# Peptides against a protein of PDB entry 4KTY: the designs that were tried, part 187

Target 1, 266 residues: chain A of PDB entry 4KTY
Amino acid sequence: YVLNDIGVIFYGEVNDIKTRSWSYGQFEDGILDTCLYVMDRAQMDLSGRGNPIKVSRVGSAMVNAKDDEGVLVGSWDNIYAYGVPPSAWTGSVDILLEYRSSENPVRYGQCWVFAGVFNTFLRCLGIPARIVTNYFSAHDNDANLQMDIFLEEDGNVNSKLTKDSVWNYHCWNEAWMTRPDLPVGFGGWQAVDSTPQENSDGMYRCGPASVQAIKHGHVCFQFDAPFVFAEVNSDLIYITAKKDGTHVVENVDATHIGKLIVTKQI

## One batch from the design tools (peptide; made by RFdiffusion4, then SolubleMPNN)

Design b2_p26_2_s2 (from b2_p26_2, 12 letters changed)
Fold by OpenDDE base, seed 5:
Structure b2_p26_2_s2 (fold): chain B 266 residues (1-266), chain A 26 residues (1-26)
Amino acid sequence: as target 1 above (266 residues)
Amino acid sequence: GYEEVEYVENPKEPRNVPKIPNFDLP
């Protein structure tokens, strides 16, 4: 994982899965220097830089521009007038080198761009990492582990009342590390996500969350296990908002979210 | 749930889009 500098990212729809090549370029000139620069901008002390738990958490914060003028500015408005459209990027190298030279956030990214750059960051620093794609990925906005979908009486979604959302697909990273801060058996792959979604203890960051913990429903384990669990396991709760102001639960779908999680084996 | 799978299809310009599935009322 650390030595492979070209990867494949999965995207599209669950019934129409597509792939995109991505050049990580973790060994290219200037990339290691840029990764060190990123940690410098995060004011990460030297002792923490040897800890993959701290490094991956800092990386999840710094790969996005929010809070700390990190690497990438996210945009989903389909305009992208003041930068490069997310779909135009083919790898991490140009993004990271632009960030290093300009010392300003690079525009623009979406989930696969964030995941691609974050994968380079992790691999460059010797942390085994891969990109995973979750189809029908939940974004729990109120931390209740449910996707509350409010409906009009005609069955259409009431967008004003519905605060939670579901991505058609979402890409994030898994980083391999030991977790001495967790019980035995919860090391290995850790979910980390640099796409800015929710605030985690003061910053837009996510993880590391033990994949084994998520698989076994241990949402109490740091970091951000409830959010990651919700991304892959949330139930859809369909609620009809009646004209008289009452709410009626119409249906519960426990199969829609996290229907498929795809990653490249090597 | 968390299930690891690998699948490959033809590429197209990717677009990450938020969506909420409608429900067909009985």
Scores: peptide ipSAE 0.087, ipTM 0.660, DockQ to the pose 0.117; fails the geometry check
Fold by OpenDDE base, seed 3:
Structure b2_p26_2_s2 (fold): chain B 266 residues (1-266), chain A 26 residues (1-26)
Amino acid sequence: as target 1 above (266 residues)
Amino acid sequence: GYEEVEYVENPKEPRNVPKIPNFDLP
């Protein structure tokens, strides 16, 4: 998880799983220097750079460009005229070196690109890390641990009222570390996510959230456990918005989100 | 749930797409 510089990222649909090679290149010239530069740009204290909890949290913020002029600009509108389409990247090296050279965010990324670059960052700094893919991944916007899907009376989604969303797939990272800030047993793999999805205490970042905590429903543990829990276990609440202004719950689907969570076994 | 698996690589053009599941009204 530290020495392997080539990986496989899962994507696609739950019924049509796809794989993509990704070159992490953590040992390539200039990459470690760039990772240190990223922490410098974050103004991270030297005393914190040896703490994987702090490093992974800072990394989750800095791999995306939001808030802090971090590494990657996300784009999902299928218009990538001012940069490189997310699908054109094959590894982390070119992205990180461009960031180091230009000192400006690199365009563009989507979840697997963010996860790939973040994986390189973690591995460069000696943190065991892997990429995981969640099929039917929920994005909870209001921290209520459910997907509120508002429908018109004709059954079409009311996009104005519906703020929550579901990704066909979403990639994030798991980083291995002890968690002395949590109760015993919640160390090990920690979910961290650099794809800018939701604000966490003032910045677009996510984690580290204990995988064991998530698996056992302990959403009170820092950091961002409710959000990660929602990604993999949200109920879909279908609500019809009536013309008279009333809301009626049409259905609750507790099986749709988090159909499959996969990672490459090394 | 979490599952560690190994697949044979078959890369295609990836795209992360936000969507809302369809719901058929009675």
Scores: peptide ipSAE 0.029, ipTM 0.607, DockQ to the pose 0.096
Fold by OpenDDE base, seed 1:
Structure b2_p26_2_s2 (fold): chain B 266 residues (1-266), chain A 26 residues (1-26)
Amino acid sequence: as target 1 above (266 residues)
Amino acid sequence: GYEEVEYVENPKEPRNVPKIPNFDLP
């Protein structure tokens, strides 16, 4: 995971799975220096730079530009003026080198770009990492561990009543590390996400969340386990919003979210 | 559920977008 500098990222729809080659380039000239620069920009203490928990958490914050003038500006407007369309990137190297040179956030990224750059960052710093793609990935915006879908009385979806949404697919990273801050057995793969989705203790960051903890429903463990759990396992709650302001649960679907989670083993 | 799977296929314009599953009322 550390030595492989070319990877494959899964995307598309659950019924139309696609792959994209991505060059991580963690050994390319200037990339390690850029990763160190990223940690410098984060004002990360030297003592913490040897701790993969701290490094991955800082990385999840700094790979996105929000809060801290980090590496990538996200955009989903399909215009992408004043930058490079997310689909035009083929790897992490150009992005990281541009960031290092300009010292300004690079435009633009979407989930696979964030995941690609974050993967380079982790691998460059000696943290085993891989990219994970989740199809029908929930975005729980109100932290209630469910995906609220509001319907009008006529059955049409009212997207204005909630900020909750479901991505057709979403990419994030898993980083391998011990978790001495958690009970025994919850080390190993940790979910970390640099795509700016939700605020975590004042910053747009996510993880590390123990994959083992999530698989066993332990959402009380740091960091951001409830959010990651919801991404892969939240129930869809279909709610009819009545004209009188009352809400009626019409249906619950416990099988839709996280329909397929894909990663490469090598 | 959380199930890890490995799969391989083809690339090009990989834009992810928010979706809301359709629901038919009885």
Scores: peptide ipSAE 0.034, ipTM 0.613, DockQ to the pose 0.103; fails the geometry check
Fold by OpenDDE base, seed 4:
Structure b2_p26_2_s2 (fold): chain B 266 residues (1-266), chain A 26 residues (1-26)
Amino acid sequence: as target 1 above (266 residues)
Amino acid sequence: GYEEVEYVENPKEPRNVPKIPNFDLP
């Protein structure tokens, strides 16, 4: 998880799983320097740079350009006029070196690009890390741990009543670390995500969230456990929006979100 | 890339979804 500089990223659909190679290149010239530069740009103090909790959280913020002129600009509208289409990237090296050279955010990324670059960042700094792909990954926008699906009285979906959404797949990272800030047993793999999805205490960042905590429903544990929990375990709540403004839960599907979570074993 | 999807399922006519084991983080 630290020494491998080439990885596999899972994507596609749950019934049509696909793989993409990704070159992390954490040992290539200039990459470690760039990772240090990233932390410099984040104004991260030296004392914190030895703490994987702080490093991974800063990394989750800085790998995306939001808030802090971080590494990657996300784009999901299939219009990439002023940069490189996300699908054109094959590894982290060119992205990081461009960032270091230009000192400006690199265009463009999507989840696997963010995850790839973030994985390089973590591994460069000695943090064991892997990319995780979640199929039917929920994006809980209103922090209720549910994936709200609003229906008109006629049964048709009204997508205007919620900003909740589901990615066909989403990639993020897991980083291995101890969590002395959490109760015993919640160290190990921590979910961290640099894809800008939700604001977390003032910045677009996510994690580290204890995987063990998520597995056991401990969503109160820092950081961003509710969001990560929702990504992998949200119930689909079908809500009929009545004409009188009332909302009625019509159905609950507890099996759809997070049907498959995969990562490379080695 | 990845696609953000909105489910258009009717709860009375649920989509046929393959049975896959529930949530488990590796």
Scores: peptide ipSAE 0.028, ipTM 0.522, DockQ to the pose 0.054

Design b2_p26_2_s3 (from b2_p26_2, 11 letters changed)
Fold by OpenDDE base, seed 3:
Structure b2_p26_2_s3 (fold): chain B 266 residues (1-266), chain A 26 residues (1-26)
Amino acid sequence: as target 1 above (266 residues)
Amino acid sequence: GYEVVEYVENPKEPRNVPKIPNFDLP
């Protein structure tokens, strides 16, 4: 994983899987220096830089620009006049080098761009990493491990009341490490996500969350296990908001979220 | 090719639900 500088990112729909090539370029000139610079900007002490738990958590925060003027500014409004459209990027190198030279966040990214840059960061620092794509990925906004979808009486989504959302696909990273801070058996692949979605203890970051912990429902294990669990296993709760102000649960769908989670076959 | 990553022990069959699309790459 560390030695491969070209990758494939899966996107699209669950019934129409698409692929995009991505150049990680972790061995290109200036990239390691930029990764070290990122940790410097995060004011990460030297003692922590050898700890993949700390490094991956800091990376998840710093690859996005929120809170700390990190690498990438996210944008999903289809207006990218002040930067590069997310779809125009083909790899991590140009983004990281621009960040290093300008010392300002680079515009713009979406999930696959965040995941691509974060993958470079992890691999550059010797942490085995890969990108995974989750089709029908839930974004739990209120940390209740379910997706509350509010409907009007006509069946349309009430966007004002509905805070939770479902991505057709979402990309994040998995990093390989031991987890001495967790019980035995919960090392290995850890989910980490640099796409700014929710605040985690004061910063927009996510992980490392043990994939094994998520798989077995141990959402109490640090870090951000509830959020990652929700991304892949939330129930959809359809609630009709009546005109009289009452709420009625119309349906519960426990099968929709996390229909397919894939990574490049090695 | 791809391999399936198991976050859930028993994946369930898909249903149609409202979703927010990410940018459709050309």
Scores: peptide ipSAE 0.346, ipTM 0.756, DockQ to the pose 0.434; fails the geometry check
Fold by OpenDDE base, seed 4:
Structure b2_p26_2_s3 (fold): chain B 266 residues (1-266), chain A 26 residues (1-26)
Amino acid sequence: as target 1 above (266 residues)
Amino acid sequence: GYEVVEYVENPKEPRNVPKIPNFDLP
């Protein structure tokens, strides 16, 4: 008898919250072995495997295929001809087992798929983990802790002037751990994200970022606190791009990003 | 049901901003 851990992932819109079931399958045959294999592929030393900080950071990198031939290839262009559409996945097991068998990245994932697989990975390795969904999740591409929205003089958005963007929703993980590398009080839930969004010191990874640190604006705390802060609390800066090349800040919205951040209720 | 996760301690006051189209990550 094998217990199956089934979770709920929230998605959709802030005013139309939707849920999907996800089978983590952390107790299924071969899953733990696959998680260990993932760490092997990452060339993670044995000593580091006992450190949830290192494990979660490595997992963040390895659950996505970028840089290191990790588990999942992301795709957001609605072209999934060479794999499985992200929406077709119902759990982590098939993905992880395919990765272990093929030893090649599995196609395809989006945020909830990444989060689902990452959640399995973390739990398999004894790290308490959950999935959170952030509605109106910012992607700060230029690391200025704000979401730059450029407007033409006519008021229309010019998306070419910035790579900053906002997800209608984004899922990532929180992992529970102590943070001896941070001041006291900044342990507990740590944001980690395996969806490839930004490079973090040369690799597509994110976290662990102390949720408490982010909450209290300590963006200097490792790892990737500025990025996560921006995801949940960046101001929308509406900038008019004048024809003469000058930029004028027209408005600031401090309430749009991170409108709602939720996790499964216990 | 869901539980709200707090990443923000002191929400700022709403400000008026222009209505803009959606701008998801490309």
Scores: peptide ipSAE 0.416, ipTM 0.778, DockQ to the pose 0.453
Fold by OpenDDE base, seed 5:
Structure b2_p26_2_s3 (fold): chain B 266 residues (1-266), chain A 26 residues (1-26)
Amino acid sequence: as target 1 above (266 residues)
Amino acid sequence: GYEVVEYVENPKEPRNVPKIPNFDLP
């Protein structure tokens, strides 16, 4: 997981899985220097740089440009003026080298681009890492661990009332590490995400969240376990907004979110 | 080929549900 230079990222739809090649290039000239530069920009002390928990959390913040002028600017408007469309990137090297050279955030990325660059960052620093893709990935914006979907009386989604949303797919990273800050058994793969989705204790970052903790419903374990849990295991709550202003829960679907989560086979 | 990653202890079955819009991140 550290030595692999080329990977495969899964995307598309759950019933039409697609693959994209991605060159990580963690051993290319200038990449390690750029990763160190990223940690310098984050003002990370030297003692913390040996701790994969701290490094992965800082990386999740710094790979996105929000808050700290990090590596990538996200864009989902399909315009992409003054930059490179997310689909045009084929690997991490050009992005990281541009960031190091310009010392300004690089435009533009979406989830697989963030995950690709973050994977390079982790592997470059000796942290085993992989990319995972979650089909029907929930975005819980009010931390209630459910997707509140408001419907009109005709059954169509009321987009104005519905604040929570679901991605057709979303990519994030898993980093392998021990978790001495957690109870025994919750080391191993940790979910970390550099796509700027929610603010976590003052920064747009996510993780490390123990995959084992998420699997067993331990959402109280740091970091950002409730958010990651919601991404993969939220219930869909369909609420009909009546004309008289009342709300009625019509349906609950516990099987839709996190329908399939995949990574490259070794 | 792909490998399934287990984040949920119980298997989930496919369901037909209304379309939900994607979140627009800033």
Scores: peptide ipSAE 0.263, ipTM 0.682, DockQ to the pose 0.512
Fold by OpenDDE base, seed 2:
Structure b2_p26_2_s3 (fold): chain B 266 residues (1-266), chain A 26 residues (1-26)
Amino acid sequence: as target 1 above (266 residues)
Amino acid sequence: GYEVVEYVENPKEPRNVPKIPNFDLP
């Protein structure tokens, strides 16, 4: 399962689930060397390279180009004139080899591309990893664990006030590891995400966040548990901004976010 | 096929709330 060099990534809509194949190519020539090169570019010390907690966190930062000239440049504007459209990629190998050769970020990626490359990175370094897809995935930008949706008096979304957003779907990775830095029982699958979404202590990275911790509401457990929690379990708060400056909560939806989270069946 | 990954222990029942058009990102 976690050793397959060809995988399946789920996407689309919750009521119309789609799949795409992705070649991880963790055993292809030059790929492991490229993964080591990625850690070199991150200036990761040798002692930390054996720690899956550190490796996965560094990987979440380095697979995206932000901050550190990492592997992939994200783009969602449907104009990809200076690179390869995200949908054109079929696997990690070409991306990683291009990065190694050019020593410059590769254009372009979206969530499944980030997840695909990150999965290769993790697997190359001996960390069991898989890709998960969350339908109706929240992006909490102010770390309040809820989606604040501001409405005009006519019921339309106030785009100026509404900063939070929801992906129709979002892909990230889970990495299997022990978590000696957490209480007993919170090892196992850890959510890690290389798609640049929010700044985490100075860098666009995410995780590792214990899936068990998220499941049981332990958002205080490092790393980035509040953000991951919000992705899967935040409430939608519908707020009408009145002309007089008052805010009125009109509705709360506790079921919209995280409608379905799936991974490839074993 | 897919398997469900559990990030939420006790999912709540759907509520009747208005859907905001074009809120979801593409």
Scores: peptide ipSAE 0.389, ipTM 0.770, DockQ to the pose 0.555

Design b2_p26_2_s4 (from b2_p26_2, 10 letters changed)
Fold by OpenDDE base, seed 4:
Structure b2_p26_2_s4 (fold): chain B 266 residues (1-266), chain A 26 residues (1-26)
Amino acid sequence: as target 1 above (266 residues)
Amino acid sequence: GYEEVEYVENPKTPRNVPKIPNFDLS
């Protein structure tokens, strides 16, 4: 497991990569207790708490407040009047301790905050984990493994025809574990994401998705492999929406999404 | 923070469809 309680999170733009420090604080007083409390709030049975697959999946759900009054409330509207701006956090400790004390979701987080807290959660529970930053990270909203970009006949983007979007960067986590539920060879690093992006079988959660499976296009492997695959490898499909209602594919860009994936090597 | 956007280039410009590049998550 990773003993380093201070990490680096990559963010910014692909052409202007930036870094920020993050204190995971997995060894600080009350943090492990809080992580156990999180699993208690999730009503996770004791037997499952020893299974990194279940733990990481529960963690991906519980680190965000959606569905289950989990740890962090996400906000991306630049209005953070009822809490702490995401950029003000410097580590996981204050967030987790506040959650434990108040027993209410903590405001506010964005991807790196979610990833930071989730990283602490995983490490506290003995799961090797790291934060991954994906530049030009796709958000496939309709599960078609492609980033649909609709254009008007004049060439302007029509953003109303799809909910697909691209983050300039997105942070999630990779957790190291065996995957006996998958074929041999698909253990190791698993992508897990606590930033609430898409509903996965009833909850805003993501993963664990085998990195090896993603690399080899095995998107049928649980969990949420299609979504993770799309985040890093979806094609941009430029579709002209004609006035007559027809759609014409104008171009396909297979190089834009996942332009750079960066993580601290453990 | 981060910004969710749609990245589009000039759709009127003829382009070759590139092959899906390999990627590495590790």
Scores: peptide ipSAE 0.006, ipTM 0.437, DockQ to the pose 0.049
Fold by OpenDDE base, seed 5:
Structure b2_p26_2_s4 (fold): chain B 266 residues (1-266), chain A 26 residues (1-26)
Amino acid sequence: as target 1 above (266 residues)
Amino acid sequence: GYEEVEYVENPKTPRNVPKIPNFDLS
């Protein structure tokens, strides 16, 4: 995983899975320097730079521009007037080199762009990493581990009442590391996400969350395990908001979220 | 669960969007 500089990112719909090649370019000229620059901008001390737990958490914060003038500005409005449309990027190198030269956040990214750049960052620093795509990925915004979907009486979603959301697909990263801060057995792949979704202890960042912990429902393990768990395993709670102001649970769907989670084979 | 798969590449990548399915009350 560290040596491969070209990868495949999965996207599309669960019933129409598609792939896109992505050039990570972790060995290209200037990329290591840029990764070090990113850690410098984060004011990360030298001792922490040898710890993949700290590095991956800092990376999840710095690959997005929020809070700290990090690498990428996210945009989902389909305008992209003052930068490059997310779909136009083909790899991480141009993005990282632009960030290094301009010293300003690069426009624009979406989940696969964030994941691609973050993958380069991790691999460049010697951390085995891969991109994971989750189809029907939940975004829990109130930390209750469920998707509360409010419906009109006709069954259509009431967007004003519904605060939680579900992505048709979402890409994030998994980084391989030991977790001495967790009980035995929860090292290995750790979910980390640089797409700005929720605030985690003061910054838009996510992880590292033990994949094994998530699989076994251990949401109490740092970092951000409840959020990652919700992304892949939250229940959809369909609630009808009646005209009289009462709420009725119409259905609970425990199979929709995280219907398919895929990554590239070695 | 986690699966390792490989599909035919498509050079054009559409954006991801929020997608909350409606509920069929019928």
Scores: peptide ipSAE 0.024, ipTM 0.596, DockQ to the pose 0.099
Fold by OpenDDE base, seed 1:
Structure b2_p26_2_s4 (fold): chain B 266 residues (1-266), chain A 26 residues (1-26)
Amino acid sequence: as target 1 above (266 residues)
Amino acid sequence: GYEEVEYVENPKTPRNVPKIPNFDLS
């Protein structure tokens, strides 16, 4: 186990994979203090701060600004007024130090920024962590483990009826830990995600979800395994919404989601 | 499935790069 302070994040399209460097800076001055401050803002008691399950779940919530005035404000509107555009960030240090000094959420982030800052948070607190990129990443918003794509009769997507979505790519984190709360064999890498996507028991957070559990289809294991499973393994269900109000399943694509899941070998 | 790749680290990404959005395909 070696903590690297500089990493590589994969992004782009599945047919045009790109990489960018990211400075985690977990050993830089003020970063540990900021991580402790984040846990203080989360009102996390001292007894839980030694538990990587609790720490990673709290970090998942606090790296995003939703609910709790956490670190980063997400934005996907390509305007980014009153802040820094997500693509301008090159590392976690400036973001975390700004958060600590201003005591206000930092603008703005997208998935790789959230993942980068979250990776710093985890590594700073001694939790082995890495960033993974999933191409054609599903966003299941109704927890039915499938992507319901509603089509007009002309074949175009009905954006009003279609609530599920697919990212060209999405970055999240995997954290290494034991899972005594799960059956034997489901420790190791745990998926955690600080990009605000769905509500998990009252807060925008995700994980830790056992990677082994997801690989073997055990979606009943806490936390948020169904959502993570859907991100990588959802079927696309194309449904034509007819004028008479009836729905007809036109096609099912079981191969589109999760075309490639990439992570840098540690 | 998960793919683990070995990669040689590149220099730090410049701050003046064009905007790189994460957009929804649906």
Scores: peptide ipSAE 0.016, ipTM 0.427, DockQ to the pose 0.103
Fold by OpenDDE base, seed 3:
Structure b2_p26_2_s4 (fold): chain B 266 residues (1-266), chain A 26 residues (1-26)
Amino acid sequence: as target 1 above (266 residues)
Amino acid sequence: GYEEVEYVENPKTPRNVPKIPNFDLS
């Protein structure tokens, strides 16, 4: 999970899984220097750079451009006129080298691009890392661990009331590390996500969240366990918004979100 | 739930949810 510089990223639909090759290039010229530069831009102290917990958390913040002029600008508007379309990238090297050269955020990325670049960052710094794809990935925007889907009386989604959303798929990273800050047994794979989704204590970042903690429902463990838990285990709450202003819970689906979580062993 | 798999499968899931699709790579 450190030595391989080419990987496979899963995407598409749960019933039509697709794969995309991605060149991580963690050993290519200038990449390590760029990773160090990223930590410099984050103003990360030298003492923390040996701590994978701190490094992965900083990385999750810095791989996205929000808050700190990090590496990648996300865009989902299907325009991409002022940069490279997310689908055009084939690996991390060009992105990281452009960032190092221009010292400005690179346009544009979506989840697999963020995950690819973040994977390079982690592996380059000696942190075992892999990309995971979650199909039907929830985006909980109010931290209530559920997807509130508001429906009109005709059954159509009320877009104004429905703030939570579900990605058809979402890619993030898992990094291997010990977690001395957590109880025994919650080290190992840690979920980290550089795709800007929600604010975490002041900036767009996510993790490290113990995968074992998530699997066992321990959402109280730092960092961002509730958000990651929601991504993979949110209940869908279908609420009909009546014309009279009342809300009625019509249905609850506890099986839809996080239906399939895929990672490739390399 | 959190179910990790390293193989491809085609599970059946409900489709009555709003989706925000990522860019189509095809």
Scores: peptide ipSAE 0.023, ipTM 0.533, DockQ to the pose 0.158

